Peptides against a protein of PDB entry 2L2L. Designs and how they scored, part 7

Target 1, 42 residues: chain A of PDB entry 2L2L
Amino acid sequence: SPEERERMIKQLKEELRLEEAKLVLLKKLRQSQIQKEATAQK

## One batch from the design tools (peptide; made by RFdiffusion4, then SolubleMPNN)

Design b1_p10_5_s1 (from b1_p10_5, 5 letters changed)
Fold by OpenDDE base, seed 1:
Structure b1_p10_5_s1 (fold): chain B 42 residues (1-42), chain A 10 residues (1-10)
Amino acid sequence: as target 1 above (42 residues)
Amino acid sequence: ERIEELRKEL
């Protein structure tokens, strides 16, 4: 139904938003690890 | 566009 499709799209948009936030956090974590390795080698 | 395609596929 049109209502079921709209509920599913809202759910998928929220899941996408959460995964984008997680991806930003993981990218920051990875960058922090690379920076720590680069500072530990000096 | 892509969200409107998904509205047609479901």
Scores: peptide ipSAE 0.038, ipTM 0.559, DockQ to the pose 0.483
Fold by OpenDDE base, seed 4:
Structure b1_p10_5_s1 (fold): chain B 42 residues (1-42), chain A 10 residues (1-10)
Amino acid sequence: as target 1 above (42 residues)
Amino acid sequence: ERIEELRKEL
């Protein structure tokens, strides 16, 4: 139904927002790890 | 556009 499709699209948009926020956090953590390793080798 | 296409395909 059109209502089921609209509910599914809203759920998938919320899941996408959560995974995008998680990806930004993981990229920042990875960058911090690389920087710590590069400073510990000097 | 892409979200309205998905509304037509489902």
Scores: peptide ipSAE 0.039, ipTM 0.559, DockQ to the pose 0.481
Fold by OpenDDE base, seed 5:
Structure b1_p10_5_s1 (fold): chain B 42 residues (1-42), chain A 10 residues (1-10)
Amino acid sequence: as target 1 above (42 residues)
Amino acid sequence: ERIEELRKEL
C-alpha cells in the first residue's frame, strides 16, 4: 500500500542517518589514529 | 528521483 511504502521510506531514511553518523565517528577515530602514529614517530 | 523509484518497487 502507499502507506506501507511511505513507512518503509521513512525507516530507510532513519537507517541512512544512523549510518552517516557512524561514518562520521569512524572518520574521527581514523584521524585520531593517524595523529597518534605521527606523534609516536617524533 | 531515487526515492520515487523505491516507491514503485515496494
Scores: peptide ipSAE 0.039, ipTM 0.562, DockQ to the pose 0.459
Fold by OpenDDE base, seed 3:
Structure b1_p10_5_s1 (fold): chain B 42 residues (1-42), chain A 10 residues (1-10)
Amino acid sequence: as target 1 above (42 residues)
Amino acid sequence: ERIEELRKEL
C-alpha cells in the first residue's frame, strides 16, 4: 500500500542517517590514528 | 528522482 511504502522510505532514511553518522565517526577515528602515527615517528 | 523510482518499486 502507499502507506507501507511511506513507512519503508522513512525507515530507510533513518538507517541512512545512522550509517552516515557512523561513517563520520570512522573517518575521525582514522584521522586520529594517522595523526598518532605521524607524532610517534618524531 | 531515485526516491520516486523506489516508491514505484515498493
Scores: peptide ipSAE 0.037, ipTM 0.554, DockQ to the pose 0.423

Design b1_p10_5_s2 (from b1_p10_5, 5 letters changed)
Fold by OpenDDE base, seed 1:
Structure b1_p10_5_s2 (fold): chain B 42 residues (1-42), chain A 10 residues (1-10)
Amino acid sequence: as target 1 above (42 residues)
Amino acid sequence: KEIEKLRKEL
């Protein structure tokens, strides 16, 4: 139904928002690891 | 094909 399609689109948009937030956190963690390795080699 | 099945179930 049109209402079921709208509910599914809303769910998929929320899942996408959560995965985008997770990607931002993983990118920050990776950057912090690279910086820690670069400072431990000095 | 699978996206068209999903569109029929919704």
Scores: peptide ipSAE 0.030, ipTM 0.485, DockQ to the pose 0.184; fails the geometry check
Fold by OpenDDE base, seed 5:
Structure b1_p10_5_s2 (fold): chain B 42 residues (1-42), chain A 10 residues (1-10)
Amino acid sequence: as target 1 above (42 residues)
Amino acid sequence: KEIEKLRKEL
């Protein structure tokens, strides 16, 4: 139904926002690991 | 095609 489609689109948009936030966190974690490795080699 | 199948289930 149009109402089920609208609910699914809202759910997929919220899932996308959560996965984007998770991707930002993982990128920060990866960058922190690279920086720690670069500081441990000095 | 797959998006159109999903649109028929909703």
Scores: peptide ipSAE 0.032, ipTM 0.493, DockQ to the pose 0.203; fails the geometry check
Fold by OpenDDE base, seed 4:
Structure b1_p10_5_s2 (fold): chain B 42 residues (1-42), chain A 10 residues (1-10)
Amino acid sequence: as target 1 above (42 residues)
Amino acid sequence: KEIEKLRKEL
């Protein structure tokens, strides 16, 4: 139904927002690791 | 055909 389709699109948009937030956190963690490795080699 | 069935079930 059009209503079931709308509910599914809302759920997929929420899942996408959570995965985007997780990706931002993982990118920050990776950058912090690279910076720590670069400072430990000096 | 399968995607069209899924579109009719929603």
Scores: peptide ipSAE 0.027, ipTM 0.456, DockQ to the pose 0.155; fails the geometry check
Fold by OpenDDE base, seed 3:
Structure b1_p10_5_s2 (fold): chain B 42 residues (1-42), chain A 10 residues (1-10)
Amino acid sequence: as target 1 above (42 residues)
Amino acid sequence: KEIEKLRKEL
């Protein structure tokens, strides 16, 4: 139904927002690891 | 096929 489609779209938008926030965190963790390795080699 | 089933359930 149109109402079920609207509910599914709202759920998928919230899931996308959570996965985007998780991706930002993982990118920050990866960058921190690279920086620690670069400082341990000096 | 699976996406088409999902479209029929909504």
Scores: peptide ipSAE 0.028, ipTM 0.476, DockQ to the pose 0.170; fails the geometry check

Design b1_p10_5_s3 (from b1_p10_5, 4 letters changed)
Fold by OpenDDE base, seed 3:
Order: sequence, then C-alpha cells, then structure tokens
Structure b1_p10_5_s3 (fold): chain B 42 residues (1-42), chain A 10 residues (1-10)
Amino acid sequence: as target 1 above (42 residues)
Amino acid sequence: EEIEKLRKEL
C-alpha cells in the first residue's frame, strides 16, 4: 500500500542516517591510526 | 531475492 511504502521509506532514511554517522566515526578512527603511526616513526 | 520480496510487500 502507499502507506506501507511511506513507512518503509522513513525507516530506510533513518537507517541511512545511522550508517552515515558510523562511516564518519570509522573515517575519524582510521585517520587517527594513520596519524599515530606517522608520529611513532619520527 | 530480498529486493523482490520487498517489492511484493509494498
């Protein structure tokens, strides 16, 4: 139904927002690891 | 297959 489609789209938008937030965190953690390795080699 | 199941529920 159109109402079920609208509920599904709202759920998928919230899941996408959570996955984008996780991706930002993982990118920051990866960058921090690279920086720690680069500072330990000096 | 899961995408086709999803299309049948909508």
Scores: peptide ipSAE 0.030, ipTM 0.495, DockQ to the pose 0.181
Fold by OpenDDE base, seed 4:
Structure b1_p10_5_s3 (fold): chain B 42 residues (1-42), chain A 10 residues (1-10)
Amino acid sequence: as target 1 above (42 residues)
Amino acid sequence: EEIEKLRKEL
């Protein structure tokens, strides 16, 4: 139904927002690791 | 065919 399709699109948009937030966190963690490795080599 | 069945169920 059109209503079931709308509910599914809302759920997929929420899942996408959570995965985008997780990706931002993982990118920050990776950057912090690279910076720590670069400072430990000096 | 299966994707068209899914589109009719939504």
Scores: peptide ipSAE 0.027, ipTM 0.453, DockQ to the pose 0.148; fails the geometry check
Fold by OpenDDE base, seed 1:
Structure b1_p10_5_s3 (fold): chain B 42 residues (1-42), chain A 10 residues (1-10)
Amino acid sequence: as target 1 above (42 residues)
Amino acid sequence: EEIEKLRKEL
């Protein structure tokens, strides 16, 4: 139904928002690891 | 195929 399609689109948009937030955190963690390795080699 | 299955369930 049109109402079921709208509910599914809202759910998929929320899932996408959560995955984008996880990607931002993982990018920050990776950057912090690279910086820690670069400072431990000095 | 999976997207067309999803479109039939909605």
Scores: peptide ipSAE 0.031, ipTM 0.495, DockQ to the pose 0.187; fails the geometry check
Fold by OpenDDE base, seed 2:
Structure b1_p10_5_s3 (fold): chain B 42 residues (1-42), chain A 10 residues (1-10)
Amino acid sequence: as target 1 above (42 residues)
Amino acid sequence: EEIEKLRKEL
């Protein structure tokens, strides 16, 4: 139904937003690790 | 195609 489609689209948009936020966090964590390793080797 | 299948099931 149109109402079920709207609910599913809202759920998938929220899941996508959460996975995008997680990806940003993991990229920041990885960058921080690389920076710490680069400072520990000096 | 898969997205159009999903649209028919909802």
Scores: peptide ipSAE 0.033, ipTM 0.504, DockQ to the pose 0.229; fails the geometry check

Design b1_p10_5_s4 (from b1_p10_5, 3 letters changed)
Fold by OpenDDE base, seed 3:
Structure b1_p10_5_s4 (fold): chain B 42 residues (1-42), chain A 10 residues (1-10)
Amino acid sequence: as target 1 above (42 residues)
Amino acid sequence: EEIEKLKEEL
């Protein structure tokens, strides 16, 4: 159905948005870990 | 401290 396709596209867009948000948090976490390691070696 | 906050958000 056209309505079923529209519901599926809305669900996949929300899943993509949540995965993009998790990726931003993981990148910040990784940067903070590298900075802590670099400050512990000085 | 900032790392533990980021882990709770994941």
Scores: peptide ipSAE 0.050, ipTM 0.619, DockQ to the pose 0.023
Fold by OpenDDE base, seed 4:
Structure b1_p10_5_s4 (fold): chain B 42 residues (1-42), chain A 10 residues (1-10)
Amino acid sequence: as target 1 above (42 residues)
Amino acid sequence: EEIEKLKEEL
């Protein structure tokens, strides 16, 4: 139904938002790890 | 510290 498609689109938009937030956190975590390793080698 | 906070948010 149109109402089921609208619910699915809302769910997929929330999943996308959560995966984008997770990707930002993982990128920051990776950067902080590289910086910590680079400072531990000096 | 920042790395541990980022792990709790994941």
Scores: peptide ipSAE 0.051, ipTM 0.621, DockQ to the pose 0.024
Fold by OpenDDE base, seed 1:
Structure b1_p10_5_s4 (fold): chain B 42 residues (1-42), chain A 10 residues (1-10)
Amino acid sequence: as target 1 above (42 residues)
Amino acid sequence: EEIEKLKEEL
């Protein structure tokens, strides 16, 4: 139904928002790991 | 320290 499709779109938008937030955290974690390795080699 | 905080948020 149109209502089922609207519910599915809302769910997929919230899942996308959570995965985008997780991707930002993983990018920061990766940057911090690279910085820690670069400071341990000096 | 910042790495440990980022692991707790995942």
Scores: peptide ipSAE 0.050, ipTM 0.620, DockQ to the pose 0.022
Fold by OpenDDE base, seed 2:
Structure b1_p10_5_s4 (fold): chain B 42 residues (1-42), chain A 10 residues (1-10)
Amino acid sequence: as target 1 above (42 residues)
Amino acid sequence: EEIEKLKEEL
């Protein structure tokens, strides 16, 4: 139904928002790891 | 320290 489609679109938008937040955290984690390795090699 | 905090947030 149109209502089921709207519910599914709302769920997929919330899942996308959570995965975007997780991607930001993973990018920060990766940057911090690279910085730690670069400081341990000096 | 910051790396372990970021791992707990994932």
Scores: peptide ipSAE 0.050, ipTM 0.618, DockQ to the pose 0.023

Design b1_p10_6_s3 (from b1_p10_6, 5 letters changed)
Fold by OpenDDE base, seed 5:
Structure b1_p10_6_s3 (fold): chain B 42 residues (1-42), chain A 10 residues (1-10)
Amino acid sequence: as target 1 above (42 residues)
Amino acid sequence: LIEKLRKELE
């Protein structure tokens, strides 16, 4: 149904938003690791 | 995945 499609699209948009937030966190974590390694080599 | 979701929405 159109209403079921709309509910599914809303759920997928929220899942996408959560995965985007997770990717930002993982990128920050990775960058922090690289910086720690670069500072430990000085 | 998307085509499976489309079929569940019929």
Scores: peptide ipSAE 0.029, ipTM 0.519, DockQ to the pose 0.182
Fold by OpenDDE base, seed 1:
Structure b1_p10_6_s3 (fold): chain B 42 residues (1-42), chain A 10 residues (1-10)
Amino acid sequence: as target 1 above (42 residues)
Amino acid sequence: LIEKLRKELE
């Protein structure tokens, strides 16, 4: 139905928002690891 | 999640 398709689109938009937030966190964590390795080599 | 949503549209 049109209403089922609209519910699915809303759920997929929320899943996308959560995965984008997770990707930002993982990028920050990776950058912090690289900085720790660079400071341990000085 | 997507495969569960597909099964609700069948």
Scores: peptide ipSAE 0.030, ipTM 0.520, DockQ to the pose 0.147
Fold by OpenDDE base, seed 4:
Structure b1_p10_6_s3 (fold): chain B 42 residues (1-42), chain A 10 residues (1-10)
Amino acid sequence: as target 1 above (42 residues)
Amino acid sequence: LIEKLRKELE
């Protein structure tokens, strides 16, 4: 059904938004870890 | 996954 397709597209857009937010958080966490390791080696 | 979802929409 065209309505089922629209519901699926909305769900996939929401999942994509959540994975993008998670990716930004993980990138910030990784950068903080690298900075802590670089500071602990000085 | 995407190709399975397409087949369920036919």
Scores: peptide ipSAE 0.027, ipTM 0.503, DockQ to the pose 0.182
Fold by OpenDDE base, seed 2:
Structure b1_p10_6_s3 (fold): chain B 42 residues (1-42), chain A 10 residues (1-10)
Amino acid sequence: as target 1 above (42 residues)
Amino acid sequence: LIEKLRKELE
């Protein structure tokens, strides 16, 4: 159904937005870990 | 992108 397809597209858009937000968080966490290691070696 | 996916599903 066109309505089921539109619901699926909305769900996939929300999943993509959540995975993009998670990727940004993981990149920030990784940067913080690298900075912490670089400060612990001084 | 989404409008292309809509057209492929119709």
Scores: peptide ipSAE 0.032, ipTM 0.522, DockQ to the pose 0.500

Design b1_p10_6_s4 (from b1_p10_6, 4 letters changed)
Fold by OpenDDE base, seed 5:
Structure b1_p10_6_s4 (fold): chain B 42 residues (1-42), chain A 10 residues (1-10)
Amino acid sequence: as target 1 above (42 residues)
Amino acid sequence: RIEELRKELE
C-alpha cells in the first residue's frame, strides 16, 4: 500500500541517519588512532 | 535487499 511504502521510506531514512552517525564516530576513532601513532613516534 | 523490501510492500 502507499502507506506501507511511506512507513518503509521513513524507516530507511532513520537507518541512513544512524549509519551516518556511526560513520562520524568511526572517522573520529580513526583520527584518534592516527594521532596516537604520530605521538608514539616522537 | 531492495527486492525483499518490494515483496513486503505487495
Scores: peptide ipSAE 0.031, ipTM 0.533, DockQ to the pose 0.147
Fold by OpenDDE base, seed 2:
Structure b1_p10_6_s4 (fold): chain B 42 residues (1-42), chain A 10 residues (1-10)
Amino acid sequence: as target 1 above (42 residues)
Amino acid sequence: RIEELRKELE
């Protein structure tokens, strides 16, 4: 159904938004770890 | 998951 397709597209867009937000968080966490290691070696 | 979702639309 056209309505089922629209619901699925909305679900996939929300899943994509959540995975993008998680990827940004993991990149920030990794950068913070690298910075902490670089400051602990001085 | 995407293939399961495609089968639900047929």
Scores: peptide ipSAE 0.031, ipTM 0.532, DockQ to the pose 0.228
Fold by OpenDDE base, seed 4:
Structure b1_p10_6_s4 (fold): chain B 42 residues (1-42), chain A 10 residues (1-10)
Amino acid sequence: as target 1 above (42 residues)
Amino acid sequence: RIEELRKELE
């Protein structure tokens, strides 16, 4: 139904928002790991 | 998952 399609689009938009937030967190974590490795080699 | 969601909308 058109209503089911709208519910699924809302769910996919929320899943996308959560994966974007996760991607930002993983990028920050990766940067922190690279910095820790660079400081442990000095 | 996206393909399953498409089949439920047919």
Scores: peptide ipSAE 0.031, ipTM 0.527, DockQ to the pose 0.179
Fold by OpenDDE base, seed 3:
Structure b1_p10_6_s4 (fold): chain B 42 residues (1-42), chain A 10 residues (1-10)
Amino acid sequence: as target 1 above (42 residues)
Amino acid sequence: RIEELRKELE
């Protein structure tokens, strides 16, 4: 149904938004780890 | 999950 397709597209857009937010958090965590390793070697 | 979603869109 066209209405089922629209509901599914809305769900997939919200899942994508949550995974993008998670990816930003993981990138920040990775950067913080690299910075801690670089400061522990000085 | 993605393959189930594709079958529901067909």
Scores: peptide ipSAE 0.030, ipTM 0.530, DockQ to the pose 0.226

Design b1_p10_7_s1 (from b1_p10_7, 3 letters changed)
Fold by OpenDDE base, seed 4:
Structure b1_p10_7_s1 (fold): chain B 42 residues (1-42), chain A 10 residues (1-10)
Amino acid sequence: as target 1 above (42 residues)
Amino acid sequence: EIEKLRKELE
């Protein structure tokens, strides 16, 4: 039904938002690790 | 995955 399709689209948009937020956090964590390694080698 | 969910709601 149109209502079931709308519910599914809302769920997939929320899942996408959560995975995008997780990807941003993982990129920040990776950058912090690289910076810590670069400072420990000096 | 999304295409499977579309078929289950048809």
Scores: peptide ipSAE 0.037, ipTM 0.537, DockQ to the pose 0.179
Fold by OpenDDE base, seed 3:
Structure b1_p10_7_s1 (fold): chain B 42 residues (1-42), chain A 10 residues (1-10)
Amino acid sequence: as target 1 above (42 residues)
Amino acid sequence: EIEKLRKELE
């Protein structure tokens, strides 16, 4: 139904928002690890 | 800083 399709689109938009937030946190974690390794080699 | 980010990903 049109109402089922609208519910599925809302669920997929929320899943996408959560995966984008997780990707930002993983990128920050990775960058902070690289910076710590670069400071330990000096 | 890293320990806060680890807790948000668990």
Scores: peptide ipSAE 0.063, ipTM 0.652, DockQ to the pose 0.023
Fold by OpenDDE base, seed 1:
Structure b1_p10_7_s1 (fold): chain B 42 residues (1-42), chain A 10 residues (1-10)
Amino acid sequence: as target 1 above (42 residues)
Amino acid sequence: EIEKLRKELE
């Protein structure tokens, strides 16, 4: 159904948004870890 | 800071 397809697209867009947010947090976490290691080696 | 980011990913 067109309505089922629209519901599925809305769900996949929300899942994508959550995974993009998680990816941003993981990138910040990784950057902060690298910076902490680089400051501990000086 | 790092511990805040870990709690947001749990």
Scores: peptide ipSAE 0.066, ipTM 0.655, DockQ to the pose 0.023
Fold by OpenDDE base, seed 2:
Structure b1_p10_7_s1 (fold): chain B 42 residues (1-42), chain A 10 residues (1-10)
Amino acid sequence: as target 1 above (42 residues)
Amino acid sequence: EIEKLRKELE
């Protein structure tokens, strides 16, 4: 139904938002690891 | 800080 399609689109938009948030956290984690390694080698 | 970011990804 049109209502089921709208519910599915809302769910997929929320899943996309959660995956974008995880990707931002992974990028911050990677940056923090590189910075820690660069400070431990001095 | 790194350990907090790991727990938020679990």
Scores: peptide ipSAE 0.064, ipTM 0.655, DockQ to the pose 0.023

Design b1_p10_7_s3 (from b1_p10_7, 3 letters changed)
Fold by OpenDDE base, seed 4:
Structure b1_p10_7_s3 (fold): chain B 42 residues (1-42), chain A 10 residues (1-10)
Amino acid sequence: as target 1 above (42 residues)
Amino acid sequence: KIEELEKELK
């Protein structure tokens, strides 16, 4: 139904927002690891 | 498969 399609689109948009937030966190974590490794080698 | 998913979404 059109209503089920709209519910599925809303769910997929929420999953996408959560995965985008997770990706931002993982990128920050990776950057912090690279910076710690670069400071430990000096 | 895509046509089956489109039928479940109606």
Scores: peptide ipSAE 0.018, ipTM 0.424, DockQ to the pose 0.167; fails the geometry check
Fold by OpenDDE base, seed 1:
Structure b1_p10_7_s3 (fold): chain B 42 residues (1-42), chain A 10 residues (1-10)
Amino acid sequence: as target 1 above (42 residues)
Amino acid sequence: KIEELEKELK
């Protein structure tokens, strides 16, 4: 139905928003690890 | 997952 399609699109948009936020956090964590390794070698 | 979503789209 059109209403089921609209609910599915809303769910997929919320899942996408959460995975984008998780990706930003993981990129920051990875960068912090690289910086810690670079400071431990000085 | 995508094929399951397509089967629920009645």
Scores: peptide ipSAE 0.020, ipTM 0.461, DockQ to the pose 0.153; fails the geometry check
Fold by OpenDDE base, seed 5:
Structure b1_p10_7_s3 (fold): chain B 42 residues (1-42), chain A 10 residues (1-10)
Amino acid sequence: as target 1 above (42 residues)
Amino acid sequence: KIEELEKELK
């Protein structure tokens, strides 16, 4: 149904938002690892 | 994947 399609699109948009937030967290974690390695080599 | 979702969307 059109209503079920609209619900599915809303769910996929929320999933995309959560995966974008997770990607930001993983990028921060990666940057913190690089900084820790760079500080351990000094 | 998209075609499977379209078949469930009645």
Scores: peptide ipSAE 0.020, ipTM 0.460, DockQ to the pose 0.153; fails the geometry check
Fold by OpenDDE base, seed 3:
Structure b1_p10_7_s3 (fold): chain B 42 residues (1-42), chain A 10 residues (1-10)
Amino acid sequence: as target 1 above (42 residues)
Amino acid sequence: KIEELEKELK
């Protein structure tokens, strides 16, 4: 139905926002690990 | 999974 399609699109948009937020967090964590390794070698 | 959902919505 048109209503089920609209609900599915809303769910997929929310899942996309959550995965984008998770990707930003993982990128920050990776950057912090690289910086800690670079400071431990001095 | 997306192709199965598209088949249920036809």
Scores: peptide ipSAE 0.020, ipTM 0.448, DockQ to the pose 0.229

Design b1_p10_8_s2 (from b1_p10_8, 6 letters changed)
Fold by OpenDDE base, seed 5:
Structure b1_p10_8_s2 (fold): chain B 42 residues (1-42), chain A 10 residues (1-10)
Amino acid sequence: as target 1 above (42 residues)
Amino acid sequence: LMEKLRKELE
């Protein structure tokens, strides 16, 4: 149904938002690791 | 994922 399609699109948009937030966190974690390695080599 | 979504829209 059109209403079911709309609910599914809303769920997928929320899933995408959560995965984008997770990717931002993982990128920050990776950058922090690289910085810690670069500071431990000085 | 997309194939599960198609089954839920039928």
Scores: peptide ipSAE 0.032, ipTM 0.535, DockQ to the pose 0.158
Fold by OpenDDE base, seed 4:
Structure b1_p10_8_s2 (fold): chain B 42 residues (1-42), chain A 10 residues (1-10)
Amino acid sequence: as target 1 above (42 residues)
Amino acid sequence: LMEKLRKELE
């Protein structure tokens, strides 16, 4: 159904937003780890 | 995800 397809596209867009938010958090965590390692070596 | 998508488009 066209309505089922629209509901599924909305769900996929929500999942994409959640994975993008998770990716931003993981990138920040990785950057913080690299900075802590660089400060522990000084 | 993609497999659920295929089953709903049949």
Scores: peptide ipSAE 0.032, ipTM 0.532, DockQ to the pose 0.174
Fold by OpenDDE base, seed 1:
Structure b1_p10_8_s2 (fold): chain B 42 residues (1-42), chain A 10 residues (1-10)
Amino acid sequence: as target 1 above (42 residues)
Amino acid sequence: LMEKLRKELE
């Protein structure tokens, strides 16, 4: 139904927002690891 | 995810 398709689109948008937030966190974690390695080599 | 989507469209 049109209403089922609309519910599914809302769920997919929520999942996308959660995966985008996770990607930002993983990028920050990776940057912090690279900085720690660069400071341990000085 | 995509497999759950397919099962809801059948």
Scores: peptide ipSAE 0.028, ipTM 0.515, DockQ to the pose 0.140
Fold by OpenDDE base, seed 3:
Structure b1_p10_8_s2 (fold): chain B 42 residues (1-42), chain A 10 residues (1-10)
Amino acid sequence: as target 1 above (42 residues)
Amino acid sequence: LMEKLRKELE
């Protein structure tokens, strides 16, 4: 039904938002690792 | 991606 389709689209948008938040966290973690390696070599 | 999903749900 159109109402089921709308519910599925809302769920997929929330899942996408959570995956975008995870991607931002992983990018920050990677940056912190590179910075830690660059400070340990000085 | 979202535009493909919308077309499959029409």
Scores: peptide ipSAE 0.032, ipTM 0.523, DockQ to the pose 0.387

Design b1_p10_8_s4 (from b1_p10_8, 4 letters changed)
Fold by OpenDDE base, seed 4:
Structure b1_p10_8_s4 (fold): chain B 42 residues (1-42), chain A 10 residues (1-10)
Amino acid sequence: as target 1 above (42 residues)
Amino acid sequence: EIEKLRKELE
């Protein structure tokens, strides 16, 4: 039904938002690790 | 995955 399709689209948009937020956090964590390694080698 | 969910709601 149109209502079931709308519910599914809302769920997939929320899942996408959560995975995008997780990807941003993982990129920040990776950058912090690289910076810590670069400072420990000096 | 999304295409499977579309078929289950048809």
Scores: peptide ipSAE 0.037, ipTM 0.537, DockQ to the pose 0.179
Fold by OpenDDE base, seed 1:
Structure b1_p10_8_s4 (fold): chain B 42 residues (1-42), chain A 10 residues (1-10)
Amino acid sequence: as target 1 above (42 residues)
Amino acid sequence: EIEKLRKELE
């Protein structure tokens, strides 16, 4: 159904948004870890 | 800071 397809697209867009947010947090976490290691080696 | 980011990913 067109309505089922629209519901599925809305769900996949929300899942994508959550995974993009998680990816941003993981990138910040990784950057902060690298910076902490680089400051501990000086 | 790092511990805040870990709690947001749990």
Scores: peptide ipSAE 0.066, ipTM 0.655, DockQ to the pose 0.023
Fold by OpenDDE base, seed 2:
Structure b1_p10_8_s4 (fold): chain B 42 residues (1-42), chain A 10 residues (1-10)
Amino acid sequence: as target 1 above (42 residues)
Amino acid sequence: EIEKLRKELE
């Protein structure tokens, strides 16, 4: 139904938002690891 | 800080 399609689109938009948030956290984690390694080698 | 970011990804 049109209502089921709208519910599915809302769910997929929320899943996309959660995956974008995880990707931002992974990028911050990677940056923090590189910075820690660069400070431990001095 | 790194350990907090790991727990938020679990």
Scores: peptide ipSAE 0.064, ipTM 0.655, DockQ to the pose 0.023
Fold by OpenDDE base, seed 3:
Structure b1_p10_8_s4 (fold): chain B 42 residues (1-42), chain A 10 residues (1-10)
Amino acid sequence: as target 1 above (42 residues)
Amino acid sequence: EIEKLRKELE
């Protein structure tokens, strides 16, 4: 139904928002690890 | 800083 399709689109938009937030946190974690390794080699 | 980010990903 049109109402089922609208519910599925809302669920997929929320899943996408959560995966984008997780990707930002993983990128920050990775960058902070690289910076710590670069400071330990000096 | 890293320990806060680890807790948000668990």
Scores: peptide ipSAE 0.063, ipTM 0.652, DockQ to the pose 0.023

